# Peptides against a protein of PDB entry 5TDY: the designs that were tried, part 29

Target 1, 88 residues: chain A of PDB entry 5TDY
Amino acid sequence: EKKIDGRRKAAVLLVALGPEKAAQVMKHLDEETVEQLVVEIANIGRVTPEEKKQVLEEFLSLAKAKEMISEGGIEYAKKVLEKAFGPE

## One batch from the design tools (peptide; aimed at target 1 G6 L13 Q24 L60)

Design b2_p28_2_s3 (made by RFdiffusion4, then SolubleMPNN; from b2_p28_2, 8 letters changed)
Fold by OpenDDE base, seed 3:
Structure b2_p28_2_s3 (fold): chain B 88 residues (1-88), chain A 28 residues (1-28)
Amino acid sequence: as target 1 above (88 residues)
Amino acid sequence: MSVEELLEEVKKLSPEEIAEIIKELLAK
């Protein structure tokens, strides 16, 4: 897995979100941070599907760690059982 | 999960929540 710096990750995410959602997010950041991110976005260049996927997965992982979102239900239960007792 | 599916999940987060994650990324 290629290491991506935090600034790049943020830029990739903001671009992926689209202008409307990205704008809403940036309203919650200080002016200096916004300026930094705008520059990063302007110089983002090409974003590969692999990089985009990696960034999105990390964001979701961080969100789950902060309990912003949780995984539950049948699919989660299946994973728990499989890890606890194995496939057979 | 596909990129499309992952993105949809991220979009379910509020702008405030996403901003908090970004702050963490920028803090190191």
Scores: peptide ipSAE 0.723, ipTM 0.949, DockQ to the pose 0.713
OpenDDE base, seeds 1, 2, 4, 5: peptide ipSAE 0.712, 0.711, 0.723, 0.712; ipTM 0.950, 0.950, 0.950, 0.950

Design b2_p28_2_s4 (made by RFdiffusion4, then SolubleMPNN; from b2_p28_2 with K1M T2S E12K D24E)
Fold by OpenDDE base, seed 3:
Structure b2_p28_2_s4 (fold): chain B 88 residues (1-88), chain A 28 residues (1-28)
Amino acid sequence: as target 1 above (88 residues)
Amino acid sequence: MSVEELLEEVKKYSPEEIAEVIKEWLAE
């Protein structure tokens, strides 16, 4: 897989979330960061399904690692195990 | 999972939680 820089990942994620959700997210970022991300979004160009998938998967992996999971963590863990060792 | 399914999972996180991950990405 191609390595995606952090700025690109953020832009891809924000675009994927949609304008309403993205706006809510950016309220938690400082002004300078928001300006930078707006530029990245404006210049995002073409986003392939593969790149989008990679970004979303990276997000979920990091979110889980930071223990930001909800009560639905069991299903995710099960999915990881199935992927790693195959179905029971 | 499909991209659509992944996105639905991502959207379950709060805006603040999503912002935290973004901050980490930007710190790389």
Scores: peptide ipSAE 0.748, ipTM 0.961, DockQ to the pose 0.755
OpenDDE base, seeds 1, 2, 4, 5: peptide ipSAE 0.746, 0.744, 0.745, 0.746; ipTM 0.961, 0.961, 0.961, 0.961

Design b2_p28_3 (made by RFdiffusion4)
Pose (drawn by RFdiffusion4):
Structure b2_p28_3 (pose): chain A 88 residues (1-88), chain P 28 residues (1-28)
Amino acid sequence: as target 1 above (88 residues)
Amino acid sequence: KTVEELLEEVKQFSPEEIAEVIKDWLEE
């Protein structure tokens, strides 16, 4: 009945990635976050492929949002450099 | 897309990049 929250989505994702990949992700999290995610995974309960798909798709939308922010800055910086070196 | 296809796309990201998305979720 409870709504899926961020902690749940992180756990579903880490389970879907397999242990080795999830372990490489955990190395980039602080101790408090790691412990809390361990409890979340220990309490993984049931996860259907449908729930995994929902989590993965939300992940890809946020990853794309981060790519757009990064690409936007790269495009702006290159435009500035082109103007600085060019005939303008 | 299938779960396997979506998961393969996710695995193309670096661990640091995956952790950044996880941190955003935890900040919600």

Design b2_p28_3_s1 (made by RFdiffusion4, then SolubleMPNN; from b2_p28_3, 9 letters changed)
Fold by OpenDDE base, seed 2:
Structure b2_p28_3_s1 (fold): chain B 88 residues (1-88), chain A 28 residues (1-28)
Amino acid sequence: as target 1 above (88 residues)
Amino acid sequence: MSVEELLAEVEKYSPEEIAEVIKEWLAK
C-alpha cells in the first residue's frame, strides 16, 4: 500500500464523487483551498482502482473515528475486523 | 468492500462532513 499525500487524497475523493457532488463539497472550503484543489484535480492524471479504494477507505475510517454520523457503526466495525483479521 | 460499495458509504455523508475530512487531510 502506497502512502498518499493529503492533497492527492482530496483530489481523488472529489473526482470519485463526481463534478456535482464535488462542487457541493467545495462550497464548504475557503477560496484559496478551492483554487489549489482545482489545480490538483486538473493534474490528477491516472487514478488506479487500488488508489481510489484506498482513499475511500481512509475517508471512511477517519469519518467514523470522528463520529460525524452515527449510522452504520456496527456494520462498518464488522467490515474493519474482517479486513484486518479475516474470517473466523 | 468494492469501490462501488465504499463510494455508496461515502455518499451517506453530507458535503459539509466530507469537507471536514478534506480539511484535515490538507492540514497535515
Scores: peptide ipSAE 0.742, ipTM 0.960, DockQ to the pose 0.719
OpenDDE base, seeds 1, 3, 4, 5: peptide ipSAE 0.742, 0.740, 0.741, 0.742; ipTM 0.959, 0.959, 0.959, 0.959

Design b2_p28_3_s2 (made by RFdiffusion4, then SolubleMPNN; from b2_p28_3 with K1M T2S E8A Q12K F13Y D24E E27A)
Fold by OpenDDE base, seed 2:
Structure b2_p28_3_s2 (fold): chain B 88 residues (1-88), chain A 28 residues (1-28)
Amino acid sequence: as target 1 above (88 residues)
Amino acid sequence: MSVEELLAEVKKYSPEEIAEVIKEWLAE
């Protein structure tokens, strides 16, 4: 698993979300940040399925840790344990 | 989980919530 810098993660996530959802997200960022991310997205180049999957998993891990939503806590925890330690 | 399943889970978060995570990534 390769380490992905924060700017890259953000760009990969925004592209994965699609233009409409990405635009909605961008409205919650300051103007300078938006400009930086637009450039990053423009130069994103090739995004492998592995990289995309990693970014999405990191997002969910962080989002769950922050308890942004209370949905699926137990099920997600089970998935994390399965990934980390494999089946019993 | 497949990429499609993961993305579906991500999309359950609001744009504001997604932006919060992005802000943290940019602060790394």
Scores: peptide ipSAE 0.748, ipTM 0.961, DockQ to the pose 0.738
OpenDDE base, seeds 1, 3, 4, 5: peptide ipSAE 0.745, 0.746, 0.746, 0.748; ipTM 0.961, 0.961, 0.961, 0.961

Design b2_p28_3_s3 (made by RFdiffusion4, then SolubleMPNN; from b2_p28_3, 11 letters changed)
Fold by OpenDDE base, seed 3:
Structure b2_p28_3_s3 (fold): chain B 88 residues (1-88), chain A 28 residues (1-28)
Amino acid sequence: as target 1 above (88 residues)
Amino acid sequence: MSVEELLAKVLEYSPEEIAEVIKELLAK
């Protein structure tokens, strides 16, 4: 798996969200950060499906770790158990 | 999960919540 720069990840995420949602997100960032991200987006070039998937998965992982949203389910429970107690 | 399905889940978060994660990404 290729390591992606944090700035690149943010740009990929914003592009994936679409212009409307991305604009709403930008309202919650400081001016300097917005300028930096706009530059990154302008120079993003091609984004592969694999890169996009990787970024979205990392977002979901980080968001859940920050307890921004609680989601249950068997698959999530399984992941919790595996991380807490291992495969044994 | 497909990219489309993942994106749908990401979009469930508010703009403010997404911004907080972005700040974290930029802090790394």
Scores: peptide ipSAE 0.727, ipTM 0.953, DockQ to the pose 0.787
OpenDDE base, seeds 1, 2, 4, 5: peptide ipSAE 0.716, 0.721, 0.719, 0.715; ipTM 0.954, 0.954, 0.953, 0.953

Design b2_p28_3_s4 (made by RFdiffusion4, then SolubleMPNN; from b2_p28_3, 9 letters changed)
Fold by OpenDDE base, seed 3:
Structure b2_p28_3_s4 (fold): chain B 88 residues (1-88), chain A 28 residues (1-28)
Amino acid sequence: as target 1 above (88 residues)
Amino acid sequence: MSVEELLAEVKKLSPEEIAEVIKELLAK
């Protein structure tokens, strides 16, 4: 897996969200950060489906780690069972 | 999950929550 710069990840995410949602998000960032991200977005160039997917997956992983979202019940239950008793 | 499904899940978060994760990405 290729390593992606944090600034690049943020830019990919913001573009993926669309202008309306991205604008709402940026209202919660400081001015300097916004300026930096706008420049990054302007120079984003080509974004492959693979890169986009990688960024979104990492984002969701971080969001879950921060307890912003939870895994589905069934999927979580499966993981709990596997952790407790192994695949066997 | 497909890109569309992943994106849909991300969009369920509030703008503030998304911003917090972005700050974390930039702080690394």
Scores: peptide ipSAE 0.733, ipTM 0.952, DockQ to the pose 0.768
OpenDDE base, seeds 1, 2, 4, 5: peptide ipSAE 0.718, 0.719, 0.730, 0.723; ipTM 0.952, 0.952, 0.952, 0.952

Design b2_p28_4_s1 (made by RFdiffusion4, then SolubleMPNN; its pose is not in this set)
Fold by OpenDDE base, seed 3:
Structure b2_p28_4_s1 (fold): chain B 88 residues (1-88), chain A 28 residues (1-28)
Amino acid sequence: as target 1 above (88 residues)
Amino acid sequence: LEKLLEEVKKYSPEEIAEIIKELLKKDE
């Protein structure tokens, strides 16, 4: 994986969400942060599928770690088992 | 990727904003 800074991650995320959802998100950020992110979005250039995948997966990991949404699933269950008993 | 994006979109704009704030703090 390539190292992506936080500003880039945020820009990739916002672009991936689409303009409608991104606009809603940015309403919850302060003016200075919005200005910063607008610049990042304007200069985002190309976003590879690999980069997009990396950013989205990291978002989901962080969001779930904060317990914003309680959700299971097969992959989550696998991670729980791995954490509890190690790889087998 | 579309499946991942759909999962992300399940979060509210406010929740997504909170994660963005965290991403921006890490470099400070």
Scores: peptide ipSAE 0.715, ipTM 0.941, DockQ to the pose 0.730
OpenDDE base, seeds 1, 2, 4, 5: peptide ipSAE 0.709, 0.712, 0.709, 0.714; ipTM 0.942, 0.942, 0.942, 0.944

Design b2_p28_4_s2 (made by RFdiffusion4, then SolubleMPNN; its pose is not in this set)
Fold by OpenDDE base, seed 3:
Structure b2_p28_4_s2 (fold): chain B 88 residues (1-88), chain A 28 residues (1-28)
Amino acid sequence: as target 1 above (88 residues)
Amino acid sequence: LEKLLEEVKKYSPEEIAEIIKEWLEKDK
C-alpha cells in the first residue's frame, strides 16, 4: 500500500463524489482550504482504481470509527469482534 | 468501487467535510 498525503486523498474523494456533492462538501470548508483543494483537483492527473479504492476504504473506516453513521458490514463486524474477544 | 462510492455517498456533505479536515490537519 502506497502512502497518500491528505491533500491528495481529499482531491481523489471530491472527484469521485462528482461536482454536485463535491460542491456541497466544500461549502463546509474555509475559503483558503477550498482554494487549495481546487488546485489539487485541477492537477489530480490519473487516479488508479487501487488509489481510489484505498481512499474510499480509508474514508469509510474513519467515518465508521467516529460513529458518524451506525452502519454495519461483514468486515466492520469482524473488526468489532476481534477487538472485543481477540483474533482466536 | 461503485459499491464503495455508494457507501461514502450515504454520509452528509458536512460529515464528509469533517473527514477531509482531519486528513488535511494531519499533514500539517
Scores: peptide ipSAE 0.733, ipTM 0.949, DockQ to the pose 0.731
OpenDDE base, seeds 1, 2, 4, 5: peptide ipSAE 0.727, 0.730, 0.728, 0.728; ipTM 0.949, 0.949, 0.949, 0.949

Design b2_p28_4_s3 (made by RFdiffusion4, then SolubleMPNN; its pose is not in this set)
Fold by OpenDDE base, seed 2:
Structure b2_p28_4_s3 (fold): chain B 88 residues (1-88), chain A 28 residues (1-28)
Amino acid sequence: as target 1 above (88 residues)
Amino acid sequence: LEKLLEEVKKLSPEEIAEIIKELLEKDK
């Protein structure tokens, strides 16, 4: 798994959301942050399916950790089991 | 991927912004 910096993750996510949803998100960010992210989006270049998948999965994981969405799913269950009974 | 994206889209703009802020803060 390749390392992706936070700014890149945000840019990938915002592009994936589409311009309308991305604009709504940016309304909740300070002006300087918006400018920085616009630059990142402008220079996003190629986004591989693997990178997009990695970013989306991390966002969902973070959302679950912050109790923004319901927990569940087979992959989440696997992670729970590994945390409970995996290598230690 | 489309299913993942649809799940993310269920988050409110404010919730997504909150996560982004944390990612950017950690990046610094």
Scores: peptide ipSAE 0.701, ipTM 0.940, DockQ to the pose 0.677
OpenDDE base, seeds 1, 3, 4, 5: peptide ipSAE 0.700, 0.698, 0.699, 0.700; ipTM 0.940, 0.939, 0.939, 0.939

Design b2_p28_4_s4 (made by RFdiffusion4, then SolubleMPNN; its pose is not in this set)
Fold by OpenDDE base, seed 3:
Structure b2_p28_4_s4 (fold): chain B 88 residues (1-88), chain A 28 residues (1-28)
Amino acid sequence: as target 1 above (88 residues)
Amino acid sequence: LDELLEEVKKLSPEEIAEIIKELLEKDK
């Protein structure tokens, strides 16, 4: 997978959220950070489905790691089985 | 993609902001 800059990740996520939710997020950031991200959003250019998918998955992974949301689902179940019995 | 986005949207704005702060600080 392609390495994505942190600033780019944030911009992609904020655009994906839509202006209303993005604005709510921005309220929790300092003024300098907001200005930085606005510039990134303005120059975001093309966002591929692959890039968007990668960013969203990373955000969810980080959220789970910070215990903001619980793990589960098909992918989690697969990981459990792989660790228990190895790949086959 | 739509499913992933919906899951992210379940996070509060504060939680999302916290992750963003860490991403920006990490690669600095």
Scores: peptide ipSAE 0.704, ipTM 0.937, DockQ to the pose 0.672
OpenDDE base, seeds 1, 2, 4, 5: peptide ipSAE 0.698, 0.704, 0.701, 0.700; ipTM 0.938, 0.938, 0.938, 0.937; seed 2 fails the geometry check

Design b2_p28_5_s1 (made by RFdiffusion4, then SolubleMPNN; its pose is not in this set)
Fold by OpenDDE base, seed 3:
Order: structure tokens, then C-alpha cells, then sequence
Structure b2_p28_5_s1 (fold): chain B 88 residues (1-88), chain A 28 residues (1-28)
């Protein structure tokens, strides 16, 4: 697994959402953050499928944790069980 | 390093974008 810079992760995530959803997301951010993200998006260059997948998976993990919900997924279910009962 | 990413995650949740929509993107 290649390590991705946090700022790049944010840009990849927004680009992956598409322009319409990205615009809606940006409305919930402060001006300074928006400016930073615009710069990152402008300089994003090539996004590999592997990078996109990695960022989306990390988003799902964090989002599910924040909302304390699970919409499925083998890896997430596995993490829940490990947290609840510890290693076998 | 991860501060701006966390902000975007929170903003996505606030925007009402479902996790299912993101999961669909992952399957593409």
C-alpha cells in the first residue's frame, strides 16, 4: 500500500464524487479550506484506479465510524468484530 | 496531514451524500 498525502486524498475524493456532488460538499467548508482544495484539484494530475480505491475505502471507514453505522462490507464487519471481541 | 481530509469527510456527511453512493463508486 502506497502512502498518500492527506491533502491529495481530499482532492482525489472530491474528484471521484464528480462536479455536482463536489460542489455541494464545498458549500460546507470554510473559504480557506476551499481555496486549498481548489489548488490541490487543479494540480491533481493523474489519479490511478488503485489510488482512487484506497481513498474511497478510507473515506468509508472514517464515515461509518463517525455515524456509528454499518452498511455492509466484509472488511468493516471484520474490524467491528475485532473491536468488540478482540483477536481470536 | 489528515486534517483537510477529515474536513472533507465531515462535509460529505453534512451534504447528505449517502455511503451507498460512495460504495457504488468503489465498485466501478
Amino acid sequence: as target 1 above (88 residues)
Amino acid sequence: DMQIFEKVVDAILKAGISLEEIEELLKE
Scores: peptide ipSAE 0.722, ipTM 0.951, DockQ to the pose 0.695
OpenDDE base, seeds 1, 2, 4, 5: peptide ipSAE 0.717, 0.717, 0.718, 0.720; ipTM 0.952, 0.953, 0.953, 0.952

Design b2_p28_5_s2 (made by RFdiffusion4, then SolubleMPNN; its pose is not in this set)
Fold by OpenDDE base, seed 3:
Structure b2_p28_5_s2 (fold): chain B 88 residues (1-88), chain A 28 residues (1-28)
Amino acid sequence: as target 1 above (88 residues)
Amino acid sequence: DDAVFEKVVDAVLKAGISLEEIEELLKE
């Protein structure tokens, strides 16, 4: 996988959600962050399928961790086990 | 730096968007 800039990841996620959902998300951000993201979205250009997939997968991993939800996913499961038991 | 991205992740959760909706986006 190719590394994606952090700010770009945020823009990709918001664009993938669509304007209606993105607007709802923006309501939970501070004004300065919103302004930054609007600029990133305006200049996002082409979003490749690979970028979209990578960003959404990273979102799901982080979101599941934050909500402590076990809904599957090999990578998430691996992280849980590593945190619980560490290397042996 | 992923600070902004993580803020957005948190905001998505606060907005009440389900993870299932995001998983469906992966299938597009």
Scores: peptide ipSAE 0.736, ipTM 0.957, DockQ to the pose 0.741
OpenDDE base, seeds 1, 2, 4, 5: peptide ipSAE 0.730, 0.731, 0.732, 0.729; ipTM 0.957, 0.957, 0.957, 0.957

Design b2_p28_5_s4 (made by RFdiffusion4, then SolubleMPNN; its pose is not in this set)
Fold by OpenDDE base, seed 3:
Structure b2_p28_5_s4 (fold): chain B 88 residues (1-88), chain A 28 residues (1-28)
Amino acid sequence: as target 1 above (88 residues)
Amino acid sequence: DMEVFEKVVDAVLKAGISLEEIEELLKE
């Protein structure tokens, strides 16, 4: 696994969503952030399948934690159990 | 730094994009 820069992660996520969904997402961002992301997307170059997978998996982990919604995933299930009962 | 990424995560949630849609992207 290769480490991905945080700014690049954001660009990869938006590109993976496609232009329609990415546009909807950007409506919820401030102007400065949008400008930063546009620059990153313009210079994103090649996105490997591995990068895409890593970014989407990290998104799902963070999103599920924020919304407190479990839609599957062994790692998330483990975190829920750890929070609820702690180490044995 | 993960600040921008965190902002985008929040924005995706606010936009109403389902997590299931993202999970389907992983299968492609």
Scores: peptide ipSAE 0.732, ipTM 0.956, DockQ to the pose 0.723
OpenDDE base, seeds 1, 2, 4, 5: peptide ipSAE 0.728, 0.727, 0.730, 0.726; ipTM 0.956, 0.956, 0.956, 0.956

Design b2_p28_6 (made by RFdiffusion4; failed a check: too like the target's own chain)
Pose (drawn by RFdiffusion4):
Structure b2_p28_6 (pose): chain A 88 residues (1-88), chain P 28 residues (1-28)
Amino acid sequence: as target 1 above (88 residues)
Amino acid sequence: EEMFEKVVDAMINAFGIEEAKKLVEELL
């Protein structure tokens, strides 16, 4: 009945990635976050492929949002450099 | 939602953004 929260989505994602890949992700989290995610995974309960899909698609939308922020800065910086070196 | 975002950033730091996206797409 409870709404899926961020902690749940993180756990579903880490389970879906397999242990080795999840372990590489965990190395980039602080100790408090790691411990809390361990308890979330220990309490993984049931996860259908449908729930996995929902989590993965939300991940890809956020990853795309971060790519757009990064690409926007790269495009702006290159335009500035082009103007600085060019005939303008 | 902050916890999930931290995991998204952490996955990008572990694999880079294009590799992280590829790994997730392989699961779909």

Design b2_p28_6_s1 (made by RFdiffusion4, then SolubleMPNN; from b2_p28_6 with E1D M3V E5Q N13K I17L K21I E26S)
Fold by OpenDDE base, seed 4:
Structure b2_p28_6_s1 (fold): chain B 88 residues (1-88), chain A 28 residues (1-28)
Amino acid sequence: as target 1 above (88 residues)
Amino acid sequence: DEVFQKVVDAMIKAFGLEEAIKLVESLL
């Protein structure tokens, strides 16, 4: 599995949603972020099925973690570690 | 991954958590 740049992941997700849904999402972002994403989308180039799947599954992982415990899994794990061992 | 996390949160705001999940699941 290849590591994907965070901005690219966002662009892949938005493109996968299609322009209508993507527009609805972007209404909830600050202007600077929107501009960054527009650039990423414009330069997205080829999106492989594997990359798309990876991004969508990462979204689902984060979203389902929020659904379950009101926080994304990675951030939750970070907080748990912080409380258990303090900052590294 | 800050921008990606922002988009995740924006999706939840736009559609609601449950519907955002359903939407993305439909894209797989």
Scores: peptide ipSAE 0.762, ipTM 0.961, DockQ to the pose 0.686
OpenDDE base, seeds 1, 2, 3, 5: peptide ipSAE 0.748, 0.752, 0.761, 0.752; ipTM 0.962, 0.962, 0.962, 0.962

Design b2_p28_6_s2 (made by RFdiffusion4, then SolubleMPNN; from b2_p28_6, 9 letters changed)
Fold by OpenDDE base, seed 3:
Order: structure tokens, then sequence, then C-alpha cells
Structure b2_p28_6_s2 (fold): chain B 88 residues (1-88), chain A 28 residues (1-28)
């Protein structure tokens, strides 16, 4: 697995969402971040299925960690422990 | 905050946490 630059990851995510949803996300970003993101999107070029999957999986990891705080904390904690150390 | 995390946070603000997760899962 190859490391992806954070700006590149963001561009991949927004392109994957499509223009309508990407625009909605950008409404919640500061001007400088939007500028940087637009530049990255303009220069995104090829996005491999592997790269897309990697970015989306990272999003889910981050988002589910946030979700754990509000819902399903114990269940998510169990999944984390199982991944990190196994069932025993 | 890291650049990607900022965009993740913005997405969650735009759609909500549960919906954001469901949306991205649908893209896999």
Amino acid sequence: as target 1 above (88 residues)
Amino acid sequence: MEFFEKVVDAMIKAFGLKESIALVESLL
C-alpha cells in the first residue's frame, strides 16, 4: 500500500462524491482550503480503483471513530481490539 | 488539523455523521 498525500486524498474523496455533494462539502471549508482543494481536483488526473478504495476506507476509519463516541462505543471498541490483537 | 481531516469534518458537517458513512460505504 502506497502513502497518499493528504491534499490528494481530499481531492479523490470529493471527486468520488460527485460535483453536487462536493459543492455542499466545500460550503463548510475556509477559503484557503477550498482554493487548495480546487487546485488538487483540477490536477487529479488518473485515480486508480485501489487509490479510491484506500481513501474511502480511511474516511470510514476516521468517521467511525467519531461515531463510536456517540453510538456503539462498546461494539466498535470490540472491533478495534479484535483487529489489533485478535480474539484472544 | 490535517488537510484530509478538515475535509472529512466538513463532509460530516454537510451531511451528518451517519449519512456520511452510509454515502461513502455506497461508493466502495
Scores: peptide ipSAE 0.758, ipTM 0.962, DockQ to the pose 0.713
OpenDDE base, seeds 1, 2, 4, 5: peptide ipSAE 0.756, 0.756, 0.756, 0.755; ipTM 0.962, 0.962, 0.962, 0.962

Design b2_p28_6_s3 (made by RFdiffusion4, then SolubleMPNN; from b2_p28_6, 11 letters changed)
Fold by OpenDDE base, seed 3:
Structure b2_p28_6_s3 (fold): chain B 88 residues (1-88), chain A 28 residues (1-28)
Amino acid sequence: as target 1 above (88 residues)
Amino acid sequence: DEVFEKVVEAMIKAFGLKKAIEMVESLL
């Protein structure tokens, strides 16, 4: 996989959501961030399927890390430790 | 990236965590 610029990732995600949902998201952002994102969206150009998938998968990774009910604290902790230090 | 993480957090605030996940999963 190719590394994607962070600002571009945000733009890709918002575009993928569509204008209605993107607008709802932007209501929860500060003005400066909104302006930055609008610029990125305006200049997004082509979004490849691979790029879109990569961004969406990263979102899911971050979001699911916050979803402790489903995976549980112990399981998450194990993943963190494995990532940081490798297997026992 | 900080901006990306801000958007993720904003999505959660806008829709709730569960719905946000479901929405994105449906886009894959």
Scores: peptide ipSAE 0.759, ipTM 0.962, DockQ to the pose 0.675
OpenDDE base, seeds 1, 2, 4, 5: peptide ipSAE 0.754, 0.758, 0.753, 0.754; ipTM 0.962, 0.962, 0.963, 0.963

Design b2_p28_6_s4 (made by RFdiffusion4, then SolubleMPNN; from b2_p28_6 with E1D M3V E5Q N13K I17L E26S)
Fold by OpenDDE base, seed 1:
Structure b2_p28_6_s4 (fold): chain B 88 residues (1-88), chain A 28 residues (1-28)
Amino acid sequence: as target 1 above (88 residues)
Amino acid sequence: DEVFQKVVDAMIKAFGLEEAKKLVESLL
C-alpha cells in the first residue's frame, strides 16, 4: 500500500463524509486544525478509489481499538505487531 | 498522523463510536 500523508488522510475522510457530516466533525476540532484541514480539502485534487478505501479502512481499525468491549481485538493486535516487527 | 487521529476522535465525539463506524462502513 502507498503511504498517505496524515493531513491528506484527514482531508480524504472529511470529503468522503460530505459537507454536512464533515461540518459536524469540525465543530469538535480546534480552530487551528480546522484551518489546516480547510486548506488540505481545498487542494485535495483527485482522490482515487484505492486511496479512499485505504483511509476508510484505517478509520475502522482505529475505531475498533477505541471500543471498550470490541470485536476483532486479536486481529488488531496482530496488525500492530506486523507493522512494528514484520509478519510472523 | 496526529491530525488524522484528531479527526477520528472528533468523529466519535460528534456521532458516537457505533454511529461513526456505521457511517464510514456505508461509504465503503
Scores: peptide ipSAE 0.753, ipTM 0.961, DockQ to the pose 0.635
OpenDDE base, seeds 2, 3, 4, 5: peptide ipSAE 0.749, 0.746, 0.747, 0.748; ipTM 0.961, 0.961, 0.961, 0.961

Design b2_p28_7 (made by RFdiffusion4)
Pose (drawn by RFdiffusion4):
Structure b2_p28_7 (pose): chain A 88 residues (1-88), chain P 28 residues (1-28)
Amino acid sequence: as target 1 above (88 residues)
Amino acid sequence: MTVEELLEKVKEYSPEEIAEVINMWLEE
């Protein structure tokens, strides 16, 4: 009945990635976050492929959003450099 | 798109980049 929250989505994602990849992700989280995610995984309960798909698709949308922010800055910086070196 | 195909796309990201998305969820 409870709504899926961020902690749940993180746990579903880490389970879906397999242990080795999930371990490389955990090295980039602080101790408090790691312990809390351990409890969430220990309480993984049932996860259907449908729930995994929902989590993965939300992940890809956020990853794309971060790529767009990064690409936008790269495009702006290169335009500035082109103007600085060019005939303008 | 299948779950396997979506997961393969997720695995192309670095661990640090995946952790950043996870932190965004945890900040909600």

Design b2_p28_7_s1 (made by RFdiffusion4, then SolubleMPNN; from b2_p28_7, 8 letters changed)
Fold by OpenDDE base, seed 3:
Structure b2_p28_7_s1 (fold): chain B 88 residues (1-88), chain A 28 residues (1-28)
Amino acid sequence: as target 1 above (88 residues)
Amino acid sequence: MSVEELLEEVKKLSPEEIAEIIKEWLEK
């Protein structure tokens, strides 16, 4: 995978969230940060489906690592079984 | 997971939680 810089990731995420949700998020950032992100968003250009997917996956990975969300039961169960008895 | 499914999952977090991740991404 290609490494995406933090500013780009943030911009891609905010655009993906939509105006309303993005605005709510930005209310929790300092003014200087908001100004920086606005510039990034204004110049975001093309966002490929692959890049968008990568950003969202990285976000969710971090969110899970921070215990903001839990792994789904079914997926977790699958991982446990695979590690215990190998893949089918 | 599709992009749409991933996005739906992201949207379930509070704006404050999302902001925390963004702050981390911007950390040097």
Scores: peptide ipSAE 0.759, ipTM 0.957, DockQ to the pose 0.691
OpenDDE base, seeds 1, 2, 4, 5: peptide ipSAE 0.742, 0.742, 0.751, 0.745; ipTM 0.958, 0.958, 0.958, 0.957; seed 2 fails the geometry check

Design b2_p28_7_s2 (made by RFdiffusion4, then SolubleMPNN; from b2_p28_7, 8 letters changed)
Fold by OpenDDE base, seed 3:
Structure b2_p28_7_s2 (fold): chain B 88 residues (1-88), chain A 28 residues (1-28)
Amino acid sequence: as target 1 above (88 residues)
Amino acid sequence: MSVEELLEEVKKYSPEEIAEIIKEWLAK
């Protein structure tokens, strides 16, 4: 997989979320950060399905690791096991 | 999972939680 810089990952994620959700997220970021991300979004260009998938998977992996949401933990664990050892 | 399915999972997180991850990605 190609390494994606943090700014790019954030922009891809925000665009994927859609305007409404992205706006809600940005309310939790400082003004300077928002300005930077707006520029990144404006110049995001084409986002391939592969890149989008990579960003979303990385987000979920990190969010799950931080235990930000307890719901769905079992399902996520099942997916990991299936990928690692195959389905039963 | 498909991109669509992944996105639905991401959207389950609150805006604040999503922002926390973004902040980490942007950390120097």
Scores: peptide ipSAE 0.748, ipTM 0.959, DockQ to the pose 0.705
OpenDDE base, seeds 1, 2, 4, 5: peptide ipSAE 0.744, 0.744, 0.743, 0.745; ipTM 0.960, 0.960, 0.959, 0.959

